# Peptides against a protein of PDB entry 5OK6, part 188

Target 1, 215 residues: chain A of PDB entry 5OK6
Amino acid sequence: ELPGLDSQWRQIENGESGRERPLRAGESWFLVEKHWYKQWEAYVQGGDQDSSTFPGCINNATLFQDEINWRLKEGLVEGEDYVLLPAAAWHYLVSWYGLEHGQPPIERKVIELPNIQKVEVYPVELLLVRHNDLGKSHTVQFSHTDSIGLVLRTARERFLVEPQEDTRLWAKNSEGSLDRLYDTHITVLDAALETGQLIIMETRKKDGTWPSAQL

## One batch from the design tools (peptide; made by RFdiffusion4, then SolubleMPNN)

Design b2_p29_5_s1 (from b2_p29_5, 17 letters changed)
Fold by OpenDDE base, seed 3:
Structure b2_p29_5_s1 (fold): chain B 215 residues (1-215), chain A 29 residues (1-29)
Amino acid sequence: as target 1 above (215 residues)
Amino acid sequence: SEEERKRAEYLSLKIAERNRAEEHARKLA
């Protein structure tokens, strides 16, 4: 059952768990397409439940570049293209209005960066490959706050690397050369890794030599 | 080291060769 219009407004905008609540690291927030949200605002502010301003189900179709991987369009701007809602507020709206059939929720995490908390709308998508089979890639999303160690572990898992096998990472830079990722404790952000960047996992040979050493 | 750079360049070359092969395969599909 839909709550009263004033109750909806208070719950989503002015509540302690509303749109304007402080960001907290690790929390989930959700994107809502701006036009839909503005239509909802007009509906609940109008005070007439029978008005032609009823927003219908949440439809984020315009935020997606594809309906296969459900990737966001590049260059979306908060407040222009979408609004961010805390999980509680999102779940209320979905329960009241529904979500367009087949669309996944656009869930994002609050991350803590030096001196700022933000919703990470665009996590880093890395293209993971093995040095000996560059044509089999795994695209994996990472937070900018994730460690290179996590990237390495993830690559090992995806490629079913045995525990006894020694591995290391290389990043292909913008100049087309490879930079070795020596420090596994730094973050994806600190390593300046970008979406679409190729990350090569090198596996040590049984003879104890690295494949790269023979080049 | 210069040796590590050469090794990285080779890996880059192998990556580039593979990317070309994949692009070629995609054009043939």
Scores: peptide ipSAE 0.026, ipTM 0.531, DockQ to the pose 0.065; fails the geometry check
Fold by OpenDDE base, seed 5:
Structure b2_p29_5_s1 (fold): chain B 215 residues (1-215), chain A 29 residues (1-29)
Amino acid sequence: as target 1 above (215 residues)
Amino acid sequence: SEEERKRAEYLSLKIAERNRAEEHARKLA
């Protein structure tokens, strides 16, 4: 059963728990396609529950690049293409109207950047590979705030590297050369890593030499 | 490298700009 229209408005469009609430690092927010959201606004503001302005199920189809991997289209802009709702507000809307069948929620995290909290709509998707098998990649998402150390640990885990094996990372740059990621304490942002970038995990040889030293 | 730093700064700016636009859009809705 749908709650009263005024109740819907107050639960979603408020400064404490709704759309207008402050961002907090680590919290989940959800994208809602702008046209649907505006239709909902018109419906609840119209005051007639039987109105032809009923928005129906949430449908974010226009935000997706594909319906296989459910990747977002590039270049989406908040307020133009979508709105951001905190988890509670999102769950209310889904409970009231439903979500298009088979369509996943678009969940994103609030991250803390220097002097500002932001919803990270576009995390960095890296292609992790081993130096000896560049044809087998693991695509992994990272926050811009994640450390290179986390990228290295994640690569080690994905490739089942034993604890005693020594490993290091290289990033393929735009010029096609490899840049060594020496500092594991800097962030993905600090290292200027981008979506689709190839990250090569090099494993030290048993003789104590690095494969790259022979190139 | 200096290029990596500039790229990082550019990305930081892009993220900040996008997020400012998003925040502004929320405030205007």
Scores: peptide ipSAE 0.007, ipTM 0.322, DockQ to the pose 0.025
Fold by OpenDDE base, seed 1:
Structure b2_p29_5_s1 (fold): chain B 215 residues (1-215), chain A 29 residues (1-29)
Amino acid sequence: as target 1 above (215 residues)
Amino acid sequence: SEEERKRAEYLSLKIAERNRAEEHARKLA
């Protein structure tokens, strides 16, 4: 059963526990399509439960690029295309109105950047390849706060690199040249890595030489 | 260093070779 309209408004828009709640690193937030949310606002503010302004079930279809992988469209803007709700508020709305059948929730994490907490709507998708087989890529998602060391470990794991083998990373830049990722302690953000960027893992030869040094 | 530049150039060339091969394959498909 739906709670009273004033109760719904207070639970979702409450500045302490609702939409205006302060962001905390590691917490889950959810995207809601903007038009649906505005329809809900109009409904609960109207004071008539039988109003033609009833929003129906939550439908985020316009936010997805496809209904197979459920990837977000590129270039979505907070406040224009979607609103962000804390997990508690999201779960209330889903329990009251439902979510479109078969559609997954759009869950995102709060990350801590040097000067601000932000919901990471677009984690970085990197194309990981080996220096000796550029044709076979692994697309892997990373947070902007993940270290280059984690990217390297992930690449080693995906390519089944033996623990005794030495590896290093190169990033293809916008100019088409390669930048060596020397510092493994910096973040993906600090390295300015972007979605769709090619990351090459080079493996050291048994003779102790690097493949790139022999050309 | 000059060695680092040469290494970057090598890998860049290999990437370019791959990209050309992929483009050629797409045109044949």
Scores: peptide ipSAE 0.038, ipTM 0.552, DockQ to the pose 0.050; fails the geometry check
Fold by OpenDDE base, seed 4:
Structure b2_p29_5_s1 (fold): chain B 215 residues (1-215), chain A 29 residues (1-29)
Amino acid sequence: as target 1 above (215 residues)
Amino acid sequence: SEEERKRAEYLSLKIAERNRAEEHARKLA
């Protein structure tokens, strides 16, 4: 059941669970396509429930690159292409208006960056490979706040590396050279790793030498 | 943001510099 228009506005905009509430690390927020949201704003501000300004179902179609993988388009901008709503507000809107059939919600997490909280709209997708088999890749998603150590552990798991095997990471940079990720305690952000970047896991030889020492 | 991009680029350069320095130090030890 749709609540009164003033109640809708208060719950979404002015409540403790409203759009303008402080971000908290680990919380889920949701993207809403900007035109739909503006239509909703116009509807609830108009004061007439029977208005022709009724927004209909939430439709985020324009935010998706494709309807198969439901990946976001690149370069979307908050306030221009979409608005961010906290989980409670999103769930209210979905309950009131529905979500377009077949579309998944666009859920994102609040991450804590140095001196700021941010909704991580674009987590990092890394292309993980082994030094000896560059043709077999695993695409894995990471937060910018994840450590290089986590990337390494994830790579080891994906490639079924035995616990006794020693491994290290290299990142292919924009110049096409390889930068060794020495410090495993820094974040993906600190290492400036980007989506689509090739990350090479090197495995130490049985003789104790590294394959890269022969390059 | 552009600021985040610039920061990331700067950090990337610094990390690369650090890595090179660490590798050099390791070779000298």
Scores: peptide ipSAE 0.007, ipTM 0.356, DockQ to the pose 0.037

Design b2_p29_5_s2 (from b2_p29_5, 18 letters changed)
Fold by OpenDDE base, seed 1:
Structure b2_p29_5_s2 (fold): chain B 215 residues (1-215), chain A 29 residues (1-29)
Amino acid sequence: as target 1 above (215 residues)
Amino acid sequence: DEEAARKAAYLSLKIAERNRVAEAAAARA
């Protein structure tokens, strides 16, 4: 059942619990395509439930780069391309209007950065490879707030590294050179890692030497 | 640090090698 127009507006746009509510770390927020949302606003503000301004089902098609991996287009801007809604508001809209068939929700997490909370719309996608087989990569998403230690552990897991094997990470920088990721306690953000960046996991040899040390 | 530079060079060369191989493979495909 579709609630009254005024009720919809209050539920979604309420500054205390709706779109304008404060961000809290760990919470889920959802992207809604801007044009659809503006259409919805016009509809509920118009006061006529039978109006031709009815927005129809939520359609986020224009936000996706492809319909296979459902990756977001690069460079989307909040307030221009999409609006962010807290989980409750998103679920209400989906319940009332539906979501375009086949489209997944665009769920993102609030992260805690120094002195600010923000919805992490673009987590970092790293290309993980082994030093001895650079042709086989695993693309893995990380939060900017994740530690390099987590990246290393994740790489070890993906490549099925045994617990007794020692590993370390290198990052390919913008100049094409490699930087050693010595400090595993810093975050992805602190290490300035970016989407698409190649991360090389080096595995220590059984003789106790590192492959890179022999050159 | 000479050692660090050597290590970086090694990995850079390996990456370059991979890229060349991949490009060659793409060209013949």
Scores: peptide ipSAE 0.061, ipTM 0.612, DockQ to the pose 0.049; fails the geometry check
Fold by OpenDDE base, seed 3:
Structure b2_p29_5_s2 (fold): chain B 215 residues (1-215), chain A 29 residues (1-29)
Amino acid sequence: as target 1 above (215 residues)
Amino acid sequence: DEEAARKAAYLSLKIAERNRVAEAAAARA
């Protein structure tokens, strides 16, 4: 059942799974629309459960640019547009107040960068294509911390490349030229790949030659 | 379709060019 107002505040803000707890790599956090969260804060801090400040169900509609793919709007700012909650806190709020019908939760992962942990609100969406068929593309999300090797494996899987076939990746840069992704051990971040960037998978021929070498 | 084929061919040519340039640079190093 719905806890008392003070208990709600302690659980969400100051509990072991509260909003201010340290970030841990690999954990899931969730976005909550800022205005709703502020309304909730006012409600629980007011001390009157029957007050007109009841926040209603969680509604993140204003954070989405579309209701088909449920992509976030660009340029959202933590503390202004949304707050981040640990999984436990999010699930508590959803259980107490509900989530707007049809809306998915906005789940994001904590990633480890060289000197900081952060919730990766905007993972990289890459457009994967084959060198010989641009008509078939796959848009796939990757973490900035994912390796180029993972991007390659993912591309192979999506295009049903057989295990014995050799493949390599090229990235289309901002100048329109193609840069080969030689090192598969570096991260998406290290390779400076960006959302919407075209990634071309080249498949080696059965004769052992690369298609590009024959042109 | 024809447009897709043309685009694919273009990309293949660009890849070929880039590959040759990279190989030449590696040989000089």
Scores: peptide ipSAE 0.042, ipTM 0.601, DockQ to the pose 0.182
Fold by OpenDDE base, seed 4:
Structure b2_p29_5_s2 (fold): chain B 215 residues (1-215), chain A 29 residues (1-29)
Amino acid sequence: as target 1 above (215 residues)
Amino acid sequence: DEEAARKAAYLSLKIAERNRVAEAAAARA
């Protein structure tokens, strides 16, 4: 059941869990397509719940580049293409209006960057491969704030590397050459890794030698 | 897949090259 229009507006815009709520690292926020949100605003501000301005179900279709993986279109801009809502506000709207059938919520996390909190709308999608088998790849999303160590651990997990096996990472750079990711404590951001970038995991041989050392 | 194999070989060689350079640099440090 829809609450009163004024109540809706207060909950979403000015509530403790409203749109203007301060960002907190680790929290989930959700994207709402701008046109829908504006329609909602017009509806609740109109004062007539029977108005023809009823927004209907939340529909973020225009934000997606595909309906298979539900990837966001590139270059979306907050305030122009979408509005960010904290989880509570999002869930209110969904409960009131529904979400387009089959469409997943666009959930994103607040990350802590140097001197700023930000909803990470575009995490980094890395293409993980083994140095000797490019035919078996895993695309995995990472936060810019994730460490290279986490990337390595994730790669190990995806490729079922045994704990006793030693591994290391290489990144293919824009020039087509490979850069060794020596420091596992720096972040994805620090390493300047980008979506679509190839990350090669090299596994040490049982004899203690690295495959690359033999070439 | 021949293309995949070729790419893998290329990457392996590049890795080896970078590795050798790094090791040499470490030895001189």
Scores: peptide ipSAE 0.050, ipTM 0.611, DockQ to the pose 0.166
Fold by OpenDDE base, seed 2:
Structure b2_p29_5_s2 (fold): chain B 215 residues (1-215), chain A 29 residues (1-29)
Amino acid sequence: as target 1 above (215 residues)
Amino acid sequence: DEEAARKAAYLSLKIAERNRVAEAAAARA
């Protein structure tokens, strides 16, 4: 049920708990399509709940690349294509107006970078493969703040590598060659990994040699 | 590191070969 228009505005736009609140690392924020949000603003600011400016249910369709995998379009810009709301505000709007049938929420996390907090709208999607079967890949999302160690552990899990097996990572670079990811303590950001980049997990042989040692 | 470069080159060749095979298969399809 819809609360009063003034109450809606205060709940969503309030600087303490609303759209303008400070970001905190680890919190969830949600994307709302800009046109819908502007329509909502007009509705609640109009002061007439019976007006023709009723926004209807939230519809983020224009933000998605497709309605099957629900991937975001590339190059979306905050303030132009979408607005970001904290979880509480998002849940209020969904409760009041609903979300388009079958459409998932667009949830993103606040990450801590060296000198700034930001909502990570575009996490890095890596293509994980094994050295002996480059044709079979797992696409996995990682935060820019995730360690290379986490990428390695994730690859091991996806390929069902036994704990006693030794593994290491290579990244395909822009020149088409491969770079070893020696330091597993640096982040995805530090390693300058990008969406769509191929990451190869090499497994050590039982004889203690590495496949890459063979020419 | 020459050893690292050699290993990288080896795996790069594997990738290139895989791509060539895939392209050839696509051309036959």
Scores: peptide ipSAE 0.062, ipTM 0.614, DockQ to the pose 0.048

Design b2_p29_5_s4 (from b2_p29_5, 16 letters changed)
Fold by OpenDDE base, seed 3:
Formats: sequence, structure tokens, C-alpha cells
Structure b2_p29_5_s4 (fold): chain B 215 residues (1-215), chain A 29 residues (1-29)
Amino acid sequence: as target 1 above (215 residues)
Amino acid sequence: AEEERKRAEYLSLKIAERNRVEEAARKRR
């Protein structure tokens, strides 16, 4: 059941779990398409529940570049293209109005950067491949705050690498050359990894040699 | 070191080969 219009406004805009509440690292926030949100605002501010300004179900279609992988369009801007809501507020809106059938929620995490908290709208999407089968990639999202060690572990898991197998990572840089990722303790951000970047997992041979050493 | 560079070059060649194969596959679709 839809709550009163004033109650909706208070819960979403001005509540302790509303749009304006402080960001906290690790929390989930959700994107709402700006036009829908503005229509919702007009509806609840109008004071007439029977108004023609009823927003209908949440539809984020315009934020997606594809309906297969549900990737966001590049260059979306907060306040112009979308509004960020904390999980509680998002779930309220979804419960009240519904979400367009088939669309996934656009969930993003608050990350802690050196000086600020930010909702990471665009996590880094890496293309993970094995050195011996470059044609089979796993696309995996990582936070800029994730370690290279996590990338390596994730690659090992995705490729079902046995614990006794030794592996290391290479990143293809913008110049087309490869950089070995020696330090697994630095972050994805520190390593300057970018979306769409190819990350190669090399597996050590049983004879103790590395495939890359063959030249 | 130079040895690591050569190792990286090996992988780069493999990547280039992959890219050519993938591009050819896309053109066939």
C-alpha cells in the first residue's frame, strides 16, 4: 500500500535513511533515473494522489547501454541523469511503485577514497584471460579499492586453478605492451587499471618455468 | 629487466593473435 504523499516525501528526501543522508563506506546505494524521480517529486509535492503526475513504476531503461549485461551508459552524471538513494529509500520506492519488469536494480557501493566517501557508480570491469586461452575471457567487476591480490584470487577461482598451481598477472597497457602486476597489495586504482582492460593470468608450468619465458 | 620485457613481448604476441582471431570471428557473424 502506498503511504501518504507527505510521508513518502519525508521518508525518501528528508528521512534518516533518505537521499540526503551521509555516505557510509560499504553501504549499498541505488540509481534512479532522474526524470522518473522528478515526476515522483512532483507527484508527492502536488498533494493529490489521483493526480496525472503519478510516476508509475521505476524505469531506468535510459541509464543502460544494453539490456543483456545491463551496463550503464558512460558519462552519466548525478543530479542530471540519475539520483542516488540509500538502500532503504530505494526499497521503499520499489515497494510502492514497482520496478520495470526485467530490469535489475542499479546497486552501487560506497567506497572510501583517501579524502572522501563516494558511491562508485562505475566500478572497474576487467577482462580476465588465461595466457594459454586468450579467447575465453571472464568479465569481472572490481572496485577501485580492491587489491590486485583480489583480482588474482578471483581469476584463479574463475579459471578453477588448483591451489598448488602458481599464477601471476599481466595487464595490457594503453600502449599495447604488457605490465606485470608484481605487487598484489596495491589497489586497482593504484595500478591504474581501467574498464575494458585485459588482465592475463599466467600459470607456471609443472617444470617450474613460466610460459612467457619461451619468448 | 630485459628478460621480463621479453616475456611480456611473448604474451603481447599471443594477445595480438587472439585479437586477430576474434576480429575475424566478428566479421563472420
Scores: peptide ipSAE 0.076, ipTM 0.588, DockQ to the pose 0.050
Fold by OpenDDE base, seed 1:
Structure b2_p29_5_s4 (fold): chain B 215 residues (1-215), chain A 29 residues (1-29)
Amino acid sequence: as target 1 above (215 residues)
Amino acid sequence: AEEERKRAEYLSLKIAERNRVEEAARKRR
């Protein structure tokens, strides 16, 4: 059952669970397609429950680049393409209007950056490869706040590296050269890693030498 | 510094080689 229009407006736009609430690190927020949200705003502000401005079910189709992996289109902009709602507000809207059949919710996490909290709409997708098999890549998502150490551990796990084997990472830069990721304590953000960037895991040889040291 | 440069260059060359092979394979399809 749909609440009264004024109640809907107050619940979603205002209050402790509204879209204007402060961001808190680790919380989940959800994307809503902008046109649908604007239609909803017009509907609830119009005061006529039977108005032709009824928004229908939530449909985020225009935000997805594919319906297989449900990846977001690149370059989406908050306030233009989508709005962000806290989990409580999202669940209310879904309960009232429904979500298009088959579409997953677009859930994102609030992350803590040095001076600001933000919803991380685009986690960094890195292409992980081994130095001896550059043809086999694993795409893995990381938060900008994740450490290079986590990237390395993840690479080791994906490639089934034994605990006794020593490994290190290299990042391919925009110029096509490689930068070694020496400090494993810095974040993905601090290392300026980007989506689609190739990350090479080098494994130390049994003789204690590194493959890259041959030249 | 020079040793690190050489190591980076080595891996860069391997990556470039891989890319060329993959591009050639893609063009054949």
Scores: peptide ipSAE 0.065, ipTM 0.582, DockQ to the pose 0.049
Fold by OpenDDE base, seed 2:
Structure b2_p29_5_s4 (fold): chain B 215 residues (1-215), chain A 29 residues (1-29)
Amino acid sequence: as target 1 above (215 residues)
Amino acid sequence: AEEERKRAEYLSLKIAERNRVEEAARKRR
């Protein structure tokens, strides 16, 4: 059974726990398609539960570019294409109205940037490869706040590199040249890494030499 | 810094060459 319309409005739009609440790093927020949300607003503000303005189940279909990997369309804008809700508000709406059959929730994390919290709607997808086998890639998602050290550890794990093997990273730039990622303590953002960028993991030879030093 | 840049450029060229060879091999199959 649906709660009273005034109760729904207070629960979802209340600035303390709803859409306007402060962002906190590490929290989960969810995307809701803008047209559905506006229909819901009209419904609960109308004061009639039997109104023709009933929004139906949440349908985020227009936000997805594919129904296989459930990737978001590029260039979506908050307030125009979608609204962001905290986890509690999202779960209430789903429990009241349902989510379109087969659609996953669009969950995103709040990240801490210098002097600002932001919901990271578009994390960075990197193409990880080994220097000796460029034909085998792993696409992995990273936060802009993740360190280059985490990218390196993730690459080592995906390629089953033994702990005693020494590795380092190179990034392919827009000019087609390779930039070495020397500092593993800087973030993906600081290194200016972008979605679709090729990251090459180089493994040190048993003789103690690097493959790139002999080229 | 200049030596490291040259090494990076050389590695990039070798990668590009390998990719072209692999693409050519795919088109022949």
Scores: peptide ipSAE 0.026, ipTM 0.496, DockQ to the pose 0.046
Fold by OpenDDE base, seed 4:
Structure b2_p29_5_s4 (fold): chain B 215 residues (1-215), chain A 29 residues (1-29)
Amino acid sequence: as target 1 above (215 residues)
Amino acid sequence: AEEERKRAEYLSLKIAERNRVEEAARKRR
């Protein structure tokens, strides 16, 4: 059953627990398409439950690039294309109005950046490859806050690299050249890695030489 | 520094070669 309109407004927009609540690292937030949200606002502010302004089911269709992988369109802007809601508020709205059939929720995590918390709407999707077989890639999603060390470990895992094998990473830069990722303690953000970027894992030879050193 | 540059260049060339092969393969389909 739908709560009273004033109750809905307070529950969703309450500064302590609603849309404007402080971000906390690790929390889940959800995207709501802006037009739907504005329709909801108009509905609950109108004071008439029988109003023609009833928003219907949450529909985020316009935020998705495709309905196969449910990837977000590029370049979406908070406040223009979507609104961010904390998990509790999102779940209330879904319970009250429903979510369009077949659409997944757009869940994102709050990450800790230097001096700011942010909902990471666009995690970094990297293409991981081995130096000796560039045709076999693993696409893996990382947070901007993940370390290069994690990227390396993930690459090793995906390619089933044996623990005794030594590996290192290279990133293909915008100029088409390769940059060695020497510091494994810096973040994906610090390394300026971007979605779609090719990351090459080089494996040390049994003779102790690196493949890249032979040229 | 120069050795690392050469290494990066080598890997870049290998990547470029692979990309060309993949593009050619895509055009054949």
Scores: peptide ipSAE 0.045, ipTM 0.578, DockQ to the pose 0.049; fails the geometry check

